# Ledger of designs, part 8: peptides against a protein of PDB entry 8RAJ

Target 1, 54 residues: chain A of PDB entry 8RAJ
Amino acid sequence: LPAENEDPDKAVVDLHRSPPKTKDPDLTPSGIIAKVKAGDMTQETARELLLAMR

## One batch from the design tools (peptide; aimed at target 1 Q43 L51)

Design b2_p14_4_s2 (made by RFdiffusion4, then SolubleMPNN; from b2_p14_4, 4 letters changed)
Fold by OpenDDE base, seed 3:
Structure b2_p14_4_s2 (fold): chain B 54 residues (1-54), chain A 14 residues (1-14)
Amino acid sequence: as target 1 above (54 residues)
Amino acid sequence: DREEAIAELEALAA
């Protein structure tokens, strides 16, 4: 049986959901920039996330 | 810092 490794760490950041108060290190400003540099996030998505931060 | 991250992102886009 193919183990669907649903990698639970695919935090699909739903931009329409209230920003999770969770200190997710991947959603910190530095974490977002790290994802962009790694090619795991687009610059446009990163800009939207950073601008939505309080 | 959010402001520093925005500036770094802008520098990557240039």
Scores: peptide ipSAE 0.597, ipTM 0.909, DockQ to the pose 0.136
OpenDDE base, seeds 1, 2, 4, 5: peptide ipSAE 0.587, 0.587, 0.588, 0.593; ipTM 0.907, 0.907, 0.908, 0.909

Design b2_p14_4_s3 (made by RFdiffusion4, then SolubleMPNN; from b2_p14_4, 6 letters changed)
Fold by OpenDDE base, seed 3:
Structure b2_p14_4_s3 (fold): chain B 54 residues (1-54), chain A 14 residues (1-14)
Amino acid sequence: as target 1 above (54 residues)
Amino acid sequence: DREAALAELEALAA
């Protein structure tokens, strides 16, 4: 059975690339704020992600 | 709403 090494790096948002048209709820504005409130994301990272959105 | 999220983030920082 090939272990699908799902590279954990697939979740790394490259801030230098145009943000993908993501349907990922974790990358929506609301999802980002939810992560900050939960303590799962820093305010700085959240700000950078939100500013990078078109 | 990116703008609303930025405003909410600022409110959390205050």
Scores: peptide ipSAE 0.625, ipTM 0.916, DockQ to the pose 0.135
OpenDDE base, seeds 1, 2, 4, 5: peptide ipSAE 0.613, 0.611, 0.620, 0.612; ipTM 0.915, 0.915, 0.915, 0.915

Design b2_p14_4_s4 (made by RFdiffusion4, then SolubleMPNN; from b2_p14_4, 6 letters changed)
Fold by OpenDDE base, seed 3:
Structure b2_p14_4_s4 (fold): chain B 54 residues (1-54), chain A 14 residues (1-14)
Amino acid sequence: as target 1 above (54 residues)
Amino acid sequence: DREAAIAELEELAR
């Protein structure tokens, strides 16, 4: 079976991974809200991420 | 900012 190219653009936000040392624009407060509005993130996951940000 | 994003998320939850 051909290895399905797992689309590398699904940044699975591993909540247990050390915070990315790079300012991922998708993990900014505005980027999180944009994902929720697009339907690409749940409100609960967005809340947890925003609360975990220092 | 983080605080504005939390407030916007709370508004989307109503």
Scores: peptide ipSAE 0.603, ipTM 0.911, DockQ to the pose 0.136
OpenDDE base, seeds 1, 2, 4, 5: peptide ipSAE 0.601, 0.599, 0.601, 0.595; ipTM 0.910, 0.911, 0.911, 0.910

Design b2_p14_5 (made by RFdiffusion4)
Pose (drawn by RFdiffusion4):
Structure b2_p14_5 (pose): chain A 54 residues (1-54), chain P 14 residues (1-14)
Amino acid sequence: as target 1 above (54 residues)
Amino acid sequence: MTVEEIDEMLKEAA
């Protein structure tokens, strides 16, 4: 509900920003398996990263 | 690595 909303002319275009990056671009396959064994990553995401590295 | 080898490694990691 638009109580006390911004101007109707589409002012203040500085919203919807993403959070900072929390990823590394390069890893060892052994490190991928270790992340799964530690419960810190899903087999889905781990397999996706290994298909990019093979 | 093959896809099969990757899948086996992930299965053994469970």

Design b2_p14_5_s1 (made by RFdiffusion4, then SolubleMPNN; from b2_p14_5, 4 letters changed)
Fold by OpenDDE base, seed 2:
Structure b2_p14_5_s1 (fold): chain B 54 residues (1-54), chain A 14 residues (1-14)
Amino acid sequence: as target 1 above (54 residues)
Amino acid sequence: MTDEEIDEMLRKAL
């Protein structure tokens, strides 16, 4: 079985890419807040993402 | 979401 190398670096949300129309659970307001709480996202990046989603 | 709601959500996550 190929080890699913979950490459943790692929979760870098490109702020310049149109949000994928796919229900990426990581790109919901709740998912963004969860990443900030986990330390996986900066507060600044989270703020920019949330502002871009409104 | 307002800017204030966003800032409050972020503040609660810290």
Scores: peptide ipSAE 0.378, ipTM 0.846, DockQ to the pose 0.710
OpenDDE base, seeds 1, 3, 4, 5: peptide ipSAE 0.374, 0.377, 0.374, 0.377; ipTM 0.844, 0.847, 0.845, 0.845

Design b2_p14_5_s2 (made by RFdiffusion4, then SolubleMPNN; from b2_p14_5, 5 letters changed)
Fold by OpenDDE base, seed 5:
Structure b2_p14_5_s2 (fold): chain B 54 residues (1-54), chain A 14 residues (1-14)
Amino acid sequence: as target 1 above (54 residues)
Amino acid sequence: MTDEEIEKMLEEAK
């Protein structure tokens, strides 16, 4: 059986969750920007996340 | 990150 490309569990960015201290590449500033550029995240959500990370 | 850096990063992502 072709390995189901389990789309890596899109880290549900809970805006109410404390910024994960985890080195999740998807939650780094560069990872957030990459999601916006891919159309996977709105600029508004990305702004809120980036502001919460400062 | 400054607010200006954040806005610049978001603008580059458009």
Scores: peptide ipSAE 0.521, ipTM 0.893, DockQ to the pose 0.746
OpenDDE base, seeds 1, 2, 3, 4: peptide ipSAE 0.518, 0.518, 0.516, 0.518; ipTM 0.893, 0.893, 0.893, 0.893

Design b2_p14_5_s3 (made by RFdiffusion4, then SolubleMPNN; from b2_p14_5, 4 letters changed)
Fold by OpenDDE base, seed 5:
Structure b2_p14_5_s3 (fold): chain B 54 residues (1-54), chain A 14 residues (1-14)
Amino acid sequence: as target 1 above (54 residues)
Amino acid sequence: MTDEEIDEMLEKAK
């Protein structure tokens, strides 16, 4: 059986989602920056998220 | 994180 490439659950960064109580690596500052670098997130969205996390 | 740190991080991600 082909290994289902479980696309890692791209944590849909909902700007209206309560800050994740979980250490979601995708919602860490480093994870956000990695998404921007990969082209998976805009700089504007990343800026808003990073500002909301401080 | 300061605003400057955020802007620097985002600039490095371009």
Scores: peptide ipSAE 0.480, ipTM 0.883, DockQ to the pose 0.707
OpenDDE base, seeds 1, 2, 3, 4: peptide ipSAE 0.474, 0.478, 0.476, 0.478; ipTM 0.881, 0.882, 0.882, 0.883

Design b2_p14_5_s4 (made by RFdiffusion4, then SolubleMPNN; from b2_p14_5, 4 letters changed)
Fold by OpenDDE base, seed 5:
Structure b2_p14_5_s4 (fold): chain B 54 residues (1-54), chain A 14 residues (1-14)
Amino acid sequence: as target 1 above (54 residues)
Amino acid sequence: MTDEEIDEMLAAAL
């Protein structure tokens, strides 16, 4: 059986793309902060995302 | 969110 690498669809938040209207928990302010805490996102990228959500 | 709230949230993530 091929291991379907469920490449977790790392929603690469393209800052130039309108934020997906999907309630992706990873694209909420709390989800962004959780990624920074986990080391999965830089503070600078998180800042840019949070500013774009204002 | 204000700029201050963003900076506080990010500082609390370090």
Scores: peptide ipSAE 0.396, ipTM 0.853, DockQ to the pose 0.697
OpenDDE base, seeds 1, 2, 3, 4: peptide ipSAE 0.393, 0.395, 0.393, 0.395; ipTM 0.851, 0.852, 0.851, 0.852

Design b2_p14_6 (made by RFdiffusion4)
Pose (drawn by RFdiffusion4):
Structure b2_p14_6 (pose): chain A 54 residues (1-54), chain P 14 residues (1-14)
Amino acid sequence: as target 1 above (54 residues)
Amino acid sequence: FEEQIAELEALAEE
């Protein structure tokens, strides 16, 4: 509900920003398996990263 | 879980 909303002319275009990056671009396969064994990553995401590194 | 680890190890060997 638009109580006390911004101007109707599409002012203040500085919203919807994404959070900072929390990823590394390069890893060892052993490190991928270790992340799954530690419960810190799903097998789905781990397999996706290994398909990019093979 | 063991099957999943085995699949990941097999993939890592490629």

Design b2_p14_6_s1 (made by RFdiffusion4, then SolubleMPNN; from b2_p14_6, 6 letters changed)
Fold by OpenDDE base, seed 4:
Structure b2_p14_6_s1 (fold): chain B 54 residues (1-54), chain A 14 residues (1-14)
Amino acid sequence: as target 1 above (54 residues)
Amino acid sequence: MEEEIKELEELAAL
């Protein structure tokens, strides 16, 4: 079986663990949704991030 | 941004 290369550099963004790095290109609204779809972010964290950017 | 919030709410309902 090919080892699923879990890319170990997929930083799980957790709003409660670290303040959002406002300079992370992956923290765009569309980037947040993409992380949720990839399983790299919870829906709750994504909701909190999107609301904090409003 | 409002579109992405709406998309997230739609994903949470599945």
Scores: peptide ipSAE 0.299, ipTM 0.809, DockQ to the pose 0.119
OpenDDE base, seeds 1, 2, 3, 5: peptide ipSAE 0.295, 0.291, 0.296, 0.297; ipTM 0.806, 0.806, 0.809, 0.809

Design b2_p14_6_s2 (made by RFdiffusion4, then SolubleMPNN; from b2_p14_6, 6 letters changed)
Fold by OpenDDE base, seed 4:
Structure b2_p14_6_s2 (fold): chain B 54 residues (1-54), chain A 14 residues (1-14)
Amino acid sequence: as target 1 above (54 residues)
Amino acid sequence: MEEAIKELEELAAL
């Protein structure tokens, strides 16, 4: 069975880290919602991120 | 931003 390469470089957005000054497409409001829809982020984590970006 | 918060609230209600 080919091992599904779970790409280990899915940057775990540490909520306690200052938002990276990098335009991480995954940290855009739309990118956050996309991660929640994919099951890659909890709704609570997404809520905290979106509120911190406000 | 407000639209994404609203979409998240809608997802949390499902």
Scores: peptide ipSAE 0.385, ipTM 0.840, DockQ to the pose 0.127
OpenDDE base, seeds 1, 2, 3, 5: peptide ipSAE 0.379, 0.377, 0.383, 0.384; ipTM 0.837, 0.837, 0.840, 0.839

Design b2_p14_6_s3 (made by RFdiffusion4, then SolubleMPNN; from b2_p14_6, 7 letters changed)
Fold by OpenDDE base, seed 5:
Structure b2_p14_6_s3 (fold): chain B 54 residues (1-54), chain A 14 residues (1-14)
Amino acid sequence: as target 1 above (54 residues)
Amino acid sequence: MDADIAELEELAAL
């Protein structure tokens, strides 16, 4: 059985860490909204992230 | 209080 290398670098956005300057499409305002719509992020976490980017 | 998704879309557009 190939161990599916579930990439542990699914950036758990640590709200206490400075927003990574990485061009991660998942950390863009549009990417955050897309995760909420997919059910992959809570609305509360998305709100906190979007406010921290302002 | 869960933020309405429309509020999040407005916040993301700023």
Scores: peptide ipSAE 0.500, ipTM 0.849, DockQ to the pose 0.462
OpenDDE base, seeds 1, 2, 3, 4: peptide ipSAE 0.493, 0.494, 0.498, 0.495; ipTM 0.851, 0.848, 0.849, 0.849

Design b2_p14_6_s4 (made by RFdiffusion4, then SolubleMPNN; from b2_p14_6, 6 letters changed)
Fold by OpenDDE base, seed 5:
Structure b2_p14_6_s4 (fold): chain B 54 residues (1-54), chain A 14 residues (1-14)
Amino acid sequence: as target 1 above (54 residues)
Amino acid sequence: MDAAIAELEALAAL
């Protein structure tokens, strides 16, 4: 079976985990919107993240 | 933050 290359750079955003204190550019408001535009994040997950950061 | 929510809502309408 081919090992699913889980791209190690897809930070699985656990909504129940404390927001990473890391300046992950992917977890900024702009990074979240960029992931949605790329099809790498659902609009629902992006909405929940943006509301949790408010 | 509010601008990013508004942009997301605009993307949802396309």
Scores: peptide ipSAE 0.428, ipTM 0.857, DockQ to the pose 0.130
OpenDDE base, seeds 1, 2, 3, 4: peptide ipSAE 0.427, 0.423, 0.427, 0.426; ipTM 0.856, 0.854, 0.856, 0.856

Design b2_p14_7 (made by RFdiffusion4)
Pose (drawn by RFdiffusion4):
Structure b2_p14_7 (pose): chain A 54 residues (1-54), chain P 14 residues (1-14)
Amino acid sequence: as target 1 above (54 residues)
Amino acid sequence: EVEEEIEELLEWEE
């Protein structure tokens, strides 16, 4: 509900910003398996990263 | 052992 909303002319275009990056671009396959064994990553995401590194 | 585990994970859900 638009109580005390911003102007109707589409002012203040600085919202919807994404959070900072929390990823590394390069890893060892052994490190991928270790992340799964530690419960810190799903087999889905781990397999996706290994398909990019093979 | 580690290589086998990597291969098994690459074959997962195929």

Design b2_p14_7_s1 (made by RFdiffusion4, then SolubleMPNN; from b2_p14_7, 5 letters changed)
Fold by OpenDDE base, seed 4:
Structure b2_p14_7_s1 (fold): chain B 54 residues (1-54), chain A 14 residues (1-14)
Amino acid sequence: as target 1 above (54 residues)
Amino acid sequence: DVEEEIRRLLELGE
């Protein structure tokens, strides 16, 4: 089976997954906002993430 | 401002 190259750079932040042991800079509020501005994250996913950080 | 953008994201609910 071809390894589906799940682009490892798409940090699909699964809100139900245990918090990444690595401080992913993309999981900071600023990193989330940067992804939304780049079109790499939906506003809804960003809202859920930002609410979970509050 | 990132804080303004966070506020907008939290308020817009869409």
Scores: peptide ipSAE 0.427, ipTM 0.830, DockQ to the pose 0.562
OpenDDE base, seeds 1, 2, 3, 5: peptide ipSAE 0.425, 0.423, 0.425, 0.427; ipTM 0.829, 0.827, 0.828, 0.829

Design b2_p14_7_s2 (made by RFdiffusion4, then SolubleMPNN; from b2_p14_7, 5 letters changed)
Fold by OpenDDE base, seed 5:
Structure b2_p14_7_s2 (fold): chain B 54 residues (1-54), chain A 14 residues (1-14)
Amino acid sequence: as target 1 above (54 residues)
Amino acid sequence: ATEEEIEELLRLGE
């Protein structure tokens, strides 16, 4: 049976969702930068998230 | 590297 490529549930960062208190590596500054570099996040969304962490 | 990349992203909205 072909292994179903479980697309890892790319945590869609809902900007309207309260920042998860979870140590989600995807929501660290480094994780945000990694998503932008991968094309998985816009620069504007990344900017808004980084500003909210400041 | 990450700090410089963060600063670059923060400047794009001015």
Scores: peptide ipSAE 0.386, ipTM 0.818, DockQ to the pose 0.669
OpenDDE base, seeds 1, 2, 3, 4: peptide ipSAE 0.380, 0.378, 0.373, 0.376; ipTM 0.816, 0.815, 0.818, 0.818

Design b2_p14_7_s3 (made by RFdiffusion4, then SolubleMPNN; from b2_p14_7, 7 letters changed)
Fold by OpenDDE base, seed 5:
Structure b2_p14_7_s3 (fold): chain B 54 residues (1-54), chain A 14 residues (1-14)
Amino acid sequence: as target 1 above (54 residues)
Amino acid sequence: DTEAEIEALLRLGE
């Protein structure tokens, strides 16, 4: 059985990419906080993203 | 409270 490498679509939030027009749950404030808590995002990246959402 | 968590994250980067 080929291991389905489910590459987790790590939505690498490229800060230089236009915010996806998709309601990506990973790009919501709650999703950002969840990623930081999981250790999948730095606080600095989260701060920059959250500031850009204001 | 997600808002309190956002504020905490914003303060930790100052």
Scores: peptide ipSAE 0.404, ipTM 0.825, DockQ to the pose 0.589
OpenDDE base, seeds 1, 2, 3, 4: peptide ipSAE 0.404, 0.403, 0.397, 0.402; ipTM 0.823, 0.823, 0.823, 0.823

Design b2_p14_7_s4 (made by RFdiffusion4, then SolubleMPNN; from b2_p14_7, 5 letters changed)
Fold by OpenDDE base, seed 5:
Parts: structure tokens; C-alpha cells; sequence
Structure b2_p14_7_s4 (fold): chain B 54 residues (1-54), chain A 14 residues (1-14)
């Protein structure tokens, strides 16, 4: 059985995927900024996400 | 400050 350890921290925010109905802490403005600071998200993807939250 | 960092991220999106 391949244990697909899909690291749940690698929720690549697919802008084309319906936002999870769960308050993913990683999809908050603070979570987005934290991912950019960690190098796990590009500034462009963060900008697009933050603009979509306005 | 998260707001300052949001503004920075929104400003750097050239």
C-alpha cells in the first residue's frame, strides 16, 4: 500500500478548485503570508488569493 | 503587522 503521505501542509491552493468549506487556516490572509515567508507560495499566487478575498 | 505584509504582497504583484 503506497502510504501517500500527501503532506496536508502542501495544500497547493488551486484557484480553480472550489474553496474548501472548512476554514483552512492556510487560506486565511495570515496563512497565505506565512506560506510566502516560508517559501511555500509565490507572491503572485498570494496576491491573486488576497485579491479574491476582497 | 499582517496588514502591512498584505499591502507589500499586493504592491509587489507586478
Amino acid sequence: as target 1 above (54 residues)
Amino acid sequence: DVEAEIEELLALGE
Scores: peptide ipSAE 0.435, ipTM 0.839, DockQ to the pose 0.569
OpenDDE base, seeds 1, 2, 3, 4: peptide ipSAE 0.422, 0.421, 0.429, 0.423; ipTM 0.839, 0.839, 0.831, 0.838

Design b2_p14_8 (made by RFdiffusion4)
Pose (drawn by RFdiffusion4):
Structure b2_p14_8 (pose): chain A 54 residues (1-54), chain P 14 residues (1-14)
Amino acid sequence: as target 1 above (54 residues)
Amino acid sequence: SEADAALEELAAMP
């Protein structure tokens, strides 16, 4: 509900910003398997990263 | 490759 909402002329275009990056661009396959064995990553995401590295 | 071996290992995991 638009109680005390911003102006109707589409002012204040500075919202919807994403959070900072929390990823590394390069890893070892052994490190991918270690992340799964530690429970820190799913087999889905791990397999996706290995398909990009093979 | 190391990545292919890692994919095989991952497929073999529960």

Design b2_p14_8_s3 (made by RFdiffusion4, then SolubleMPNN; from b2_p14_8, 4 letters changed)
Fold by OpenDDE base, seed 3:
Structure b2_p14_8_s3 (fold): chain B 54 residues (1-54), chain A 14 residues (1-14)
Amino acid sequence: as target 1 above (54 residues)
Amino acid sequence: SEAERALEELDSMP
């Protein structure tokens, strides 16, 4: 049976974990807005993330 | 800040 490579790149962003200093372009303010516009993130989740970055 | 500008953009979304 081929081992399904569970793509480990679903980094569950644990909101309680200290914001990783990861220069993840997807977690920049502009990257968050881009995800909302694409329908890949809710406005509420985006709001919480952006408020935590303020 | 960049985050504040992004919040203003988010609040302007329908």
Scores: peptide ipSAE 0.671, ipTM 0.930, DockQ to the pose 0.729
OpenDDE base, seeds 1, 2, 4, 5: peptide ipSAE 0.669, 0.665, 0.667, 0.671; ipTM 0.930, 0.930, 0.930, 0.930

## One batch from the design tools (peptide; aimed at target 1 P29 L51 R54)

Design b2_p15_1 (made by RFdiffusion4)
Pose (drawn by RFdiffusion4):
Structure b2_p15_1 (pose): chain A 54 residues (1-54), chain P 15 residues (1-15)
Amino acid sequence: as target 1 above (54 residues)
Amino acid sequence: EEEEMEELEELAEEA
């Protein structure tokens, strides 16, 4: 509900910003398996990363 | 579940 909303002319275009990056671009396969064994990553995401490295 | 983990390990060996 637009109580006390911004101007109707589409002012203040600085919202919807994404959070900072929390990823590394390169890893060992052994490190991928270790992340799954530790419960820190799903087999889905781990397999996706290994398909990019093979 | 075990089979899927084995397949993931095999894939890691290919990398």

Design b2_p15_1_s1 (made by RFdiffusion4, then SolubleMPNN; from b2_p15_1 with E1A E6R E13R)
Fold by OpenDDE base, seed 5:
Structure b2_p15_1_s1 (fold): chain B 54 residues (1-54), chain A 15 residues (1-15)
Amino acid sequence: as target 1 above (54 residues)
Amino acid sequence: AEEEMRELEELAREA
């Protein structure tokens, strides 16, 4: 069976990387909440991102 | 988990 190359291009929002200047719709407050509900983001990462937008 | 989601939804309204 070919190893599913799970492309690790899940954009791990590295909080130590400068916030992407792009209006990534996935990095809106609503997009963050949607990712957590989908299981695509941890609550901890979501909390850190939302606090950084404040 | 449901209370933690409510806190995140509050933070998302304040952002």
Scores: peptide ipSAE 0.595, ipTM 0.905, DockQ to the pose 0.651
OpenDDE base, seeds 1, 2, 3, 4: peptide ipSAE 0.590, 0.593, 0.591, 0.593; ipTM 0.904, 0.904, 0.904, 0.904

Design b2_p15_1_s2 (made by RFdiffusion4, then SolubleMPNN; from b2_p15_1 with E1M E6K E13K)
Fold by OpenDDE base, seed 4:
Structure b2_p15_1_s2 (fold): chain B 54 residues (1-54), chain A 15 residues (1-15)
Amino acid sequence: as target 1 above (54 residues)
Amino acid sequence: MEEEMKELEELAKEA
C-alpha cells in the first residue's frame, strides 16, 4: 500500500479539534490571513476560523 | 475578491 504521504504540513485545522495549545503561528489571525493570501487556505475556512477565535 | 479579503482582515483584527 503506498503510504499516502499525507503532507503533515497540511494542518487540517479541524474546527472541532480544540485549538492546539501550541501557538502555531499558522493558527494566529495574522497567520490565517497570510495562508489565504498565499493560496494555502480558502477564504471560507479562514472566515470560520477567525469567527471561532472571536 | 478584494472586498472579501478586506472583510477577513477586519475579522482578523477583532479575533
Scores: peptide ipSAE 0.566, ipTM 0.892, DockQ to the pose 0.667
OpenDDE base, seeds 1, 2, 3, 5: peptide ipSAE 0.561, 0.561, 0.566, 0.565; ipTM 0.892, 0.890, 0.893, 0.892

Design b2_p15_1_s3 (made by RFdiffusion4, then SolubleMPNN; from b2_p15_1 with E1D E6R E13K)
Fold by OpenDDE base, seed 5:
Structure b2_p15_1_s3 (fold): chain B 54 residues (1-54), chain A 15 residues (1-15)
Amino acid sequence: as target 1 above (54 residues)
Amino acid sequence: DEEEMRELEELAKEA
């Protein structure tokens, strides 16, 4: 089954498909942590994002 | 995991 990545309505920033738009206020370090705590982002994706900002 | 969340919060302070 193709992975159900078919909800484009939640901008899950996939680093492998779209580099983090450094201008997205939701992709600030604090915004990333907030998304993980909300269950809207995986810890793995958050780690990759935060490491790419370093 | 709370430990993994703490590591992410540390990475977020360095970014």
Scores: peptide ipSAE 0.588, ipTM 0.908, DockQ to the pose 0.632
OpenDDE base, seeds 1, 2, 3, 4: peptide ipSAE 0.584, 0.587, 0.585, 0.588; ipTM 0.907, 0.907, 0.908, 0.908

Design b2_p15_1_s4 (made by RFdiffusion4, then SolubleMPNN; from b2_p15_1 with E4K E6R E10R)
Fold by OpenDDE base, seed 3:
Structure b2_p15_1_s4 (fold): chain B 54 residues (1-54), chain A 15 residues (1-15)
Amino acid sequence: as target 1 above (54 residues)
Amino acid sequence: EEEKMRELERLAEEA
């Protein structure tokens, strides 16, 4: 069986790589909250993103 | 968990 190594690391938004384009619906304040509620983002990453948008 | 989610929701409203 191919272990689908879904590298969980690919879902980690590297905060150092580029400022989130404000046009990505998944990186809007509401989109960030939705990802955390879905389990697709950590609360810490969400906090850092939201603080950087302020 | 719930308290931290309320903090994030507040930060999202302020952004």
Scores: peptide ipSAE 0.616, ipTM 0.914, DockQ to the pose 0.635
OpenDDE base, seeds 1, 2, 4, 5: peptide ipSAE 0.614, 0.613, 0.615, 0.614; ipTM 0.914, 0.914, 0.914, 0.914

Design b2_p15_2 (made by RFdiffusion4)
Pose (drawn by RFdiffusion4):
Structure b2_p15_2 (pose): chain A 54 residues (1-54), chain P 15 residues (1-15)
Amino acid sequence: as target 1 above (54 residues)
Amino acid sequence: SAEAEEALAELASMP
């Protein structure tokens, strides 16, 4: 509900920003398996990263 | 890499 909403002319275009990056671009396959064994990553995401590294 | 293929085979065998 638009109580006290911004102007109707599409002012204040500075919203919807993403959070900072929390990823590394390069890893060892051993490190991928270790992350799964630690419960810190899913087999889905781990397999996706290994398919990019093979 | 060979290491990545080994790791994929290991991951497929995991519960």

Design b2_p15_2_s1 (made by RFdiffusion4, then SolubleMPNN; from b2_p15_2, 5 letters changed)
Fold by OpenDDE base, seed 5:
Structure b2_p15_2_s1 (fold): chain B 54 residues (1-54), chain A 15 residues (1-15)
Amino acid sequence: as target 1 above (54 residues)
Amino acid sequence: SPEAEEALEILDAMP
């Protein structure tokens, strides 16, 4: 069976969209911190996202 | 949110 490359629909974080109440674990405060630690997000982008959620 | 504030504190503690 070919592995379905589920291209993880990288939630295009539109910084200009009101923070979706995304049940997406990747857009939670903890998920944002996890992305920064993994090198998948800059500290600057993470700061902007978290400030919009504060 | 309080969870976002805690995450900002963690972020600011990162090198």
Scores: peptide ipSAE 0.661, ipTM 0.930, DockQ to the pose 0.709
OpenDDE base, seeds 1, 2, 3, 4: peptide ipSAE 0.661, 0.657, 0.660, 0.661; ipTM 0.930, 0.930, 0.930, 0.930; seed 1 fails the geometry check

Design b2_p15_2_s2 (made by RFdiffusion4, then SolubleMPNN; from b2_p15_2 with E3A E10I A12D)
Fold by OpenDDE base, seed 2:
Structure b2_p15_2_s2 (fold): chain B 54 residues (1-54), chain A 15 residues (1-15)
Amino acid sequence: as target 1 above (54 residues)
Amino acid sequence: SAAAEEALAILDSMP
């Protein structure tokens, strides 16, 4: 069984990294809002990401 | 994007 070591704690979206051109559901506007609601992302980080997607 | 603008409005409405 491949242990999917998706360490969920390391999906710190590095704001200085070009947004992955991959359709990462976690980088969609809805995914960002979901992370903020879950407490997995700060409102400030979410704002910066969303502004870059505007 | 329109989706990003809507998400910003949601974010600004969070406590």
Scores: peptide ipSAE 0.663, ipTM 0.931, DockQ to the pose 0.705
OpenDDE base, seeds 1, 3, 4, 5: peptide ipSAE 0.663, 0.664, 0.663, 0.662; ipTM 0.931, 0.931, 0.931, 0.931; seed 3 fails the geometry check

Design b2_p15_2_s3 (made by RFdiffusion4, then SolubleMPNN; from b2_p15_2, 6 letters changed)
Fold by OpenDDE base, seed 3:
Structure b2_p15_2_s3 (fold): chain B 54 residues (1-54), chain A 15 residues (1-15)
Amino acid sequence: as target 1 above (54 residues)
Amino acid sequence: SAEAERALEILDKLP
């Protein structure tokens, strides 16, 4: 049976880790809003991330 | 950031 590669790239956004200067398009304000619209992020998690970037 | 602040305003308008 092929091992389903559990994609380990669920970047656990550790909110306690200093925001890396990661040009991760998924962690930009626009990327966060895109994830919420797609249903891939909760509005609450998005609010916490955006407040930390304010 | 001003970009994060604009994104919060958008977030509050999402259904």
Scores: peptide ipSAE 0.666, ipTM 0.930, DockQ to the pose 0.694
OpenDDE base, seeds 1, 2, 4, 5: peptide ipSAE 0.667, 0.665, 0.667, 0.667; ipTM 0.931, 0.930, 0.931, 0.931; seeds 1, 2, 4, 5 fail the geometry check

